# Peptides against a protein of PDB entry 3S8F: the designs that were tried, part 239

Target 1, 157 residues: chain A of PDB entry 3S8F
Amino acid sequence: VLTLFVAVPSLMTAFTVAASLEFAGRLRGGRGLFGWIRALPWDNPAFVAPVLGLLGFIPGGAGGIVNASFTLDYVVHNTAWVPGHFHLQVASLVTLTAMGSLYWLLPNLTGKPISDAQRRLGLAVVWLWFLGMMIMAVGLHWAGLLNVPRRAYIAQV
Target 2, 166 residues: chain B of PDB entry 3S8F
Amino acid sequence: DEHKAHKAILAYEKGWLAFSLAMLFVFIALIAYTLATHTAGVIPAGKLERVDPTTVRQEGPWADPAQAVVQTGPNQYTVYVLAFAFGYQPNPIEVPQGAEIVFKITSPDVIHGFHVEGTNINVEVLPGEVSTVRYTFKRPGEYRIICNQYCGLGHQNMFGTIVVKE

## One batch from the design tools (peptide; made by RFdiffusion4, then SolubleMPNN)

Design b2_p24_1_s4 (from b2_p24_1, 13 letters changed)
Fold by OpenDDE base, seed 5:
Structure b2_p24_1_s4 (fold): chain B 157 residues (1-157), chain C 166 residues (1-166), chain A 24 residues (1-24)
Amino acid sequence: as target 1 above (157 residues)
Amino acid sequence: as target 2 above (166 residues)
Amino acid sequence: MLKELLLLVYETSVAMVTLMALLA
């Protein structure tokens, strides 16, 4: 009950943020069902990072519900699935949000705007991080379904 | 201007809330699908049983590893297993091929794991509780038991063996 | 398994309703 209770407000928050993003994108000239997405500031790592974090959090959140299921938890519990799950939650959402926050915070605190080179590097870092995390997460989830244990250096497959 | 923006935001929020609810049902459906396709491999847990971890080594069915394997029927056995820091008892566990094996696993010290390679047997073992799993080994050979719950300095070396005899 | 799925749906629904009530 508690896990599911936490899941509900998290979903509401995520979709509220999405609503705000849609509004912002439309204000920036985006039109149509998906045109607002393209209109968002994808050239800003402070924006891209947390958004990618949210995207990674979606399958992680779904996995959280799976982990909260008694029957499904029996399949995935103490397997590589679990590390896959929390890497999506912590190493993607939390970490990318932190990274994005720094791209905004540090220039603001120092009074020095980031250079174009730094901006491009930041974008590269964020996207590469996201890609790496997705590869790791998918691999761990897959391994978990194949009954690879966590907290062990031995795998049967 | 602010009022207009507010109304616009509300419209988007309503849409996304509807979408969120729809996605929730999709996730539930995916869970249902997963259950339907993978449930056949799940070993049902037995009812909760309690034991005294302070005396489990001295008396009762776990006390003598030589008596740990008990035949309960013509093709049915109960195996009383201790998971401890850092190993399993008995070790090896010897069972016949094709027999229904009921593992009753407990711990005298800390929480351990009981993960049998090549099977879907994977349970946590808590002091004071008995973990019950039922399994039939179809193939003879050796199956490694792995501790997949951190239990101390020797955790990484905590292994056991199940020997399935023809 | 069906029972557990129904329980999951029930728990989620109760959580949602409770949250809505608390936020009203």
Scores: peptide ipSAE 0.019, ipTM 0.708, DockQ to the pose 0.055; fails the geometry check
Fold by OpenDDE base, seed 2:
Structure b2_p24_1_s4 (fold): chain B 157 residues (1-157), chain C 166 residues (1-166), chain A 24 residues (1-24)
Amino acid sequence: as target 1 above (157 residues)
Amino acid sequence: as target 2 above (166 residues)
Amino acid sequence: MLKELLLLVYETSVAMVTLMALLA
């Protein structure tokens, strides 16, 4: 009950953020159905990081609903599925959001903007982190569906 | 100008909220599809049952591993399993092929897992509670039981075996 | 399974209605 209760507001919040992004993109000159996406500041790690986190959160959120379902949870509970879910929620969404926040916070605290080199490095870090996390998460979810147990060093599959 | 901006934002929000709602229904549909196509060989059975973990080793159906497998019908058995630090009893568990097996699993000490490889049997075992799982082994052989809930330093070595006889 | 689905729908519906009420 509680999970599903919070799922709806969470979805609304997430897509409200998306609405804000669309608005921002259009203000930046983006046109058409998808042109606003391209107009967003993809060169700024402070922007890219939390957005990638949000993207990772989508399957993670869906997984949350699965985990809250009695019958489906029976299938995935204490399998590799669970850590896969956590890595999407924590290591992707939360971590990337934190990383993005740092890219904003540090310049403001120090009064110095990040250099171009730092910016590029930041982008590389964020994208590589996201990619690695997605690979791992997909693998863990797949393994979980194959009944690979959580917290075990041995598996039949 | 602020009012105009607010109106624009609201328009986008409405669209995305609608999309959000649609996605919610998609997720529900996916769950429904999964449930409809899912064929489970394991059926959770029984009501919530409580036991005293402090006496379960001394008294009751879990006390004697030699009597843990109880025939309840012509082709039906109940197996009383203890998950403990660090193993299972009885070990091995011997059951006939094709019989309906009701596992009643509890713990005398801490929370354990009961995951039977090659099956969909996967439950947590809580001290003071009885986990009940119904399963029919269609294939003879050995099935390994593993603990998938951290229970201490010996957790990784906590194994059991189910032997299904022809 | 059907029961689970119905419960899911019910819970979701209740959540939505409650949210709407809270936001009104």
Scores: peptide ipSAE 0.019, ipTM 0.698, DockQ to the pose 0.057
Fold by OpenDDE base, seed 3:
Structure b2_p24_1_s4 (fold): chain B 157 residues (1-157), chain C 166 residues (1-166), chain A 24 residues (1-24)
Amino acid sequence: as target 1 above (157 residues)
Amino acid sequence: as target 2 above (166 residues)
Amino acid sequence: MLKELLLLVYETSVAMVTLMALLA
């Protein structure tokens, strides 16, 4: 009954981030149910990258519930499902956040602002990364449900 | 201004919390549906059983691979399997089609995997613990056993075979 | 499986309700 209380601090953080995004979007002139999303700075790769990471983290978090369940984990454990989960949690959120951080940090460290070309390239990189990660994650989760093992180079299916 | 902003953020947090709760129910339902429709389900496990990994090769039901398959009843068998670095014993495992097979699997050395292709048999094998899996092979043929838990330099070559006879 | 799934839902719900109470 109390098992999930260990996640309370993390959940509070997640909700705060979401609330902060909505608040920021509304401060930037966004209105209505979805208008605040459009108002966010989608032209900045330092912003887009971690946000895309968060989006990937949502289904990954749902998978975390499965992996934490003794009954459900019995089905998916040591299958391709597990690396699918990891790629959403680490290779999406953590990696994209790191990339986004670099797009902010490097200009400050070098004292040189990024050019418009570099900005556009950065946007392309993070969107392509996100797209690739989503495709791979879907494939890995699907393969896991088909009982494809992890840590093996061969599978029957 | 800061106070107003703080209260606004708190209101949004409450909203997102409620939304998240609702979405969790949806996600759980979708996951349950997906698992039910796309997987063979869970294999029943037996009672927790312990064994001494230091003597399992010398004495007991795992010691002789020639006696690893034991008929326990009409159309019922128990198979005592060792997963070790780097293989399975016995290999091949020969069982009849349509029989209820109880696999008793343990390890004398490190943790291994016991993943049988074409089935939902997928368990970790721990030294000192006996993994119990019950399964009935409906189709004759060869089923490959794969180690899906890293167990050392020879992990990638650790395979076994179950031969189901008509 | 269903029983454990329901327990997970219950635990999650309790956690979320508690979190909401803490934020109130």
Scores: peptide ipSAE 0.019, ipTM 0.733, DockQ to the pose 0.075
Fold by OpenDDE base, seed 1:
Structure b2_p24_1_s4 (fold): chain B 157 residues (1-157), chain C 166 residues (1-166), chain A 24 residues (1-24)
Amino acid sequence: as target 1 above (157 residues)
Amino acid sequence: as target 2 above (166 residues)
Amino acid sequence: MLKELLLLVYETSVAMVTLMALLA
């Protein structure tokens, strides 16, 4: 059984999204190996939020491979590792995508653009959210590797 | 032109495949590191065994906690452990230092966890199935067993103890 | 453990190769 084949569609999606971002950045005048990144609309929370979600999803996806391994899952299962993985996948990608979608949807539904103040606030929110998620996720994964159990209030490390 | 854009995206996608292949090796290295640092002394043992959870308390090797620790060799033991709402039996589990211990763990009621602090023993215990874990305790002392699978109102208080004697 | 590690490497590699082939 080739369980890891389930990762193929996800990887294809990831590569396609990455390719789209590079293409968009280059269309916006970005050049070179990394210049296209800077050219992306980082001033728009509707863009920044889902992109940050995607970035969090990468290590989460790697964790998915670990979790899919029988031997490795034995090590991490029912430890703090698991909620760390989930928070990357759901609280990062899904949540940030939803947040970004709102920043796009509401102006379009109302016909009114967001103010500059609202835009800046939105950027602050999504960046702080991402930062918090990364800190928590790293902490949970680390704790899991240190044998901190899931669903327990105590740990002997 | 949508067609032109599509072709361009595909071209970039191919480049990103190369990057992903490189990252594969990084992930493999991380996996190897994780195994080297976290798998020492604990090996899942045996094949899938089944039991009747409705009779496991009454008949068989789990029925009498006083006979739960069985010496199977000069330095080998099998320990038949029940995880139940809300505890473990026998409790404490007494085993000698340096002996190879095979834990045979099952549940008469609901799914539980069997997480031994200070070790990497960590398995789920399903009613009707026997979880088998092999471990050798190198250090004497007390090791706490923690239930890390929600099993009801008393889950947070479900603990056991393994006493390793010199 | 080693066997499973090797299997993991194998499966991951096959998945990556398959992906590459699908995108070629």
Scores: peptide ipSAE 0.019, ipTM 0.744, DockQ to the pose 0.081; fails the geometry check

Design b2_p24_2_s1 (from b2_p24_2, 11 letters changed)
Fold by OpenDDE base, seed 1:
Structure b2_p24_2_s1 (fold): chain B 157 residues (1-157), chain C 166 residues (1-166), chain A 24 residues (1-24)
Amino acid sequence: as target 1 above (157 residues)
Amino acid sequence: as target 2 above (166 residues)
Amino acid sequence: SLLEHVREAAAVVAAGLAALAAAA
């Protein structure tokens, strides 16, 4: 139980970010329980990418708690579960945040705004990336629960 | 105006922080529930047992694969297994069906994995430490041992077999 | 079975596509 307190700072940070998103959405005219979500700038890949990363990071963080539990870790350790976890953390949050940062940084550095075509392409890229990562992550976690070993090319199931 | 904005932000943050704490307790509750409902097959951790990896091949219970399976009581066996680059010994490991098997696994060289297909046996094997796993095979047959920890160039080929006899 | 795994994978893909469609 004590080990789970390590998650407190991360949860605090995560939900502070969520609070910021809600505030931003409401400032943009969003109303109601979920209307603020729709009001966020979903047309901007610089925004969408890191937000999708955060969404992937949520189940990853939950998995982190599982991995930190010695009793539950016995079940999932060195199975396909583990790659599933870090793909959510690294290949989703970190990678998508990096992608998003580029969509902001490059226009800023060059002084040239991205074209509408580039914007649309960027949105497609980050959404497809997110989708692919979610499919892979779910598959890996599922395989892990079926006791598929990590770092092996064979499996019973 | 800045003060009002700051106050509004703080209100949202407080709300979400409260939610975060609630979720933490949900996760703890989920763990507790899982432990309460799924206690079967949980192997309690034992005391750390150490061995000298430099001599484990020459002396002691791991030295002779022919003597690796030791009957310790009625329907109880201890199996001394070495995980090495790149295989297991003894191989195959022969044990009777329905017997309580205590695997004592160590490594003479590097870290390995010991994952037995069809079972919940899945431990890392560290040189200098003895991993102890207790299991009872209910079904006869062959169970493959897989190394699930990278241990070198031959890692992908590192397999063993447990043969459970009727 | 392989078929079961394929069906489950397809379900995940469908769910993902539905989520994307909802976001568009």
Scores: peptide ipSAE 0.006, ipTM 0.748, DockQ to the pose 0.030
Fold by OpenDDE base, seed 2:
Structure b2_p24_2_s1 (fold): chain B 157 residues (1-157), chain C 166 residues (1-166), chain A 24 residues (1-24)
Amino acid sequence: as target 1 above (157 residues)
Amino acid sequence: as target 2 above (166 residues)
Amino acid sequence: SLLEHVREAAAVVAAGLAALAAAA
C-alpha cells in the first residue's frame, strides 16, 4: 500500500523531470519529437550520470510496483528479482546521481575545472557503470523469474 | 520572455503528465490481469492464524515432529513445519505423490524463509504467525527447502528436505 | 484478507488518480 501510494507522486515527479529535460533540450536548439534529446549536454558526465540513473530507475520503478503487488509478489518475493530491483534503484539511480553530483561539486569546491581527459574518463566510467548495472539487473531479474532464491548461495537452476 | 518560458514549460509538463497517466493505467491493467488469471500456482489456504512462539515447541501440532504429517482426508494432508535456527522439522518431510498438502509453517525464534526448490512454494515464516500454503506434488523425488531470509550465522546452511513418495 | 488488500490497493489507486487530476 505504501509503495503504491508513493508511486503516484514519484511518477509525476519523474515525468516532470523529463519535461524539464525536453525544455532544456529545446532551449539548446533541439527540435522535433526527439531532437531535443540530442541537444542535451551528453559530453558532461555531471549531466549524463544522473540521466542514466533516471533511465535505470524506470524499470526499477515498475519493479517496485511489482514487488508491492500482492499477486506478483508471490512470484518474485525473496528471489534474485529483489536484488535486481535494488541494483537499479540504488546502484544505478542513487550511485550515478552521486557520481554526477561529484563531477559538478568538486570542480566548484576546488575552483579547478576538470581537464578534457578527466571529462572523457568520467564519461567512460559513467557509461560503463550503467552498462554493467543493466546487465547485472537484467540477469538478476531473469534469475528471479526462474525462482533463484535471494540470500542463498545455491539454486536448483 | 519569462512568461513565455513558463507557458512552454507548462505545455511540456501537461504532455508528460498525460503520458504518465497512460503508463499508470498500463501498470494497473497489468495488475488487474494478474489478479484475474491467478497464474502464481500457490493458493493461500486458511485464515490468518496466530501462535505463541515461546510455547510452540512444547505444545500443539508443531511440538512432535513424528506427528507433524496429519492425514486430513482422502489424499489430503496437513504438515506442521517448524522453521528454526537453523533447520526445519520434520526433516525430512514425507508426503505421497499426488496428494493435496497443506503446509502450516511457523517459527519459534526469528523470521525464516520457506522456499521449496522445484515448486512455487516461497513464503516467509514469522514467529507468532502461521504461514499456510497448499500444494500438490505431481512428481516424486526430493525437494530441498531453502531459507531465503537471513536468520543468523547458520542461515546459509539451513536446509530441509521434502520426500515425495510414489 | 486478500479482499481487504485489493480494496486498499484500489483506494490507493483512486487517491493517486485524484491527485493526478488535481495536479493536471
Scores: peptide ipSAE 0.005, ipTM 0.707, DockQ to the pose 0.040
Fold by OpenDDE base, seed 4:
Structure b2_p24_2_s1 (fold): chain B 157 residues (1-157), chain C 166 residues (1-166), chain A 24 residues (1-24)
Amino acid sequence: as target 1 above (157 residues)
Amino acid sequence: as target 2 above (166 residues)
Amino acid sequence: SLLEHVREAAAVVAAGLAALAAAA
């Protein structure tokens, strides 16, 4: 149960990252409560990918609190809920961050900038990945709440 | 410039901290909601009980499937269940409708799952430990037991049946 | 008991909230 203390540093990290993003957006000319978001470099897959990962990590983090709760874990443990959580935390955040890192790293290692076509393709890939991951994650969490078991090819629903 | 940037970031952190606190309350509310709507009838975990997995098949209450169902009182039973690679014993488990059933589940080999469809019974079964679950079947019929913890090559075929008789 | 675990969880949450508030 004391595992719930992990929520504290996690939230601290979250608002620190968010604060950095807000600062960056405002430096780029964004104003108001939400204008700084629009000012961020959404045309760069190296930026978009990890940010989408962070967005997926939010519900995943909420699920982490649920999974760490003794009473709630009884409900969701070894159901499709757990894979749903994994796909948000690993296949969304980690994977998209890795994708974003490659979009930055490869041009720097090769000394060749990515072409505009590669940039557009990269944006399409990360957005489609995010969309697909969100659909799958919602489905898995929903199935888990309906008591669909993990690691089984059959279910009651 | 870096110092000014850090100072500006710090100013934004105050707002985001407030937001984070608000979100924390949202998460607490979601937990409360989930508890209210999805955890009704949660079976409390039993006391930690240990057994020797190397002898559980030879001696003790799990050794004889024919004696696995023990009446402990009026309309009360204890069922000693083994989860093993790859099945359950006894199989089927026969219990009367409306009786309070205490399942005592352990494993002689590896970790298994014990998920009973149509119920809220869902526990992991560890060698050397006894999982205790209390449940009352209100409806007669067959309830499938599913292993939801990977336990080897035959995991996907590991099923059992609880037969609830009128 | 289950209730004890729930109370412990509530205490952890309260402590976390207090820590966050103190950090603000």
Scores: peptide ipSAE 0.011, ipTM 0.736, DockQ to the pose 0.050
Fold by OpenDDE base, seed 3:
Structure b2_p24_2_s1 (fold): chain B 157 residues (1-157), chain C 166 residues (1-166), chain A 24 residues (1-24)
Amino acid sequence: as target 1 above (157 residues)
Amino acid sequence: as target 2 above (166 residues)
Amino acid sequence: SLLEHVREAAAVVAAGLAALAAAA
């Protein structure tokens, strides 16, 4: 029970970030319940990458609660579920945030903006990365629920 | 201007905070649902049982693989299994169909996994500790034991077999 | 069935590609 309370400040932080995004979107002219989302700078890979990372972090965070739960951990421990969780947390959030950071950092350090072609390529990279990660994560979590073992190259299922 | 921005941010934070609390309850509900529907056969942690990994191969119930399967009652068996680099002992493990099997698993060397395909048996095996798993095989045949904890160079080839006889 | 799973997977991929196109 006490372990699950650790999720409270984490959720508060996560949704505070969401609040910041809503505020930013509304400042950019977005209105209504969802209009602020469309108003965000989706044409900038430095923005898109971290946001996609956050989206991947949502199911990953939920999985974290599952993994930390005594009874549920019995079901998922040392199955493909765990790598699925890792890829959402590390290979999605952390990696995409790093990618996004580079899209901001390099132009800033050089003093030269990225070309339009580079921008489009960057968008393609981060979206394809996210898509691939989501497909893989779904597969790994699904396999985990089917009791496919972790750290094994073969399985009955 | 800064004050207006601060108030706006605060309002959004309050809204999202309320949402966060709601989602917390949703997650708890989902956990409860999962427990209610998918926890059949969950084995709780048993009493801690210790063993000396340095002598487990020489003395005690794990020392002789020929004596590893012990009948403890009518249609009840205890199987003393060693997980080691890189295999299982005994191998194969032969048990009768329909019998209640208590696996007592330990390791003489490093941490291993004990994952039995086709079952919900999945435990880590720690040197110095005895893992206890109770299971009844309803179907005859061969069940593969897989090591799902990295244990060294031969980890990927560390397999065992449980043979369930009619 | 396998076919049903493939269809579901394809739908997810299609949705992802659509999202990509919308973001471009």
Scores: peptide ipSAE 0.005, ipTM 0.741, DockQ to the pose 0.027

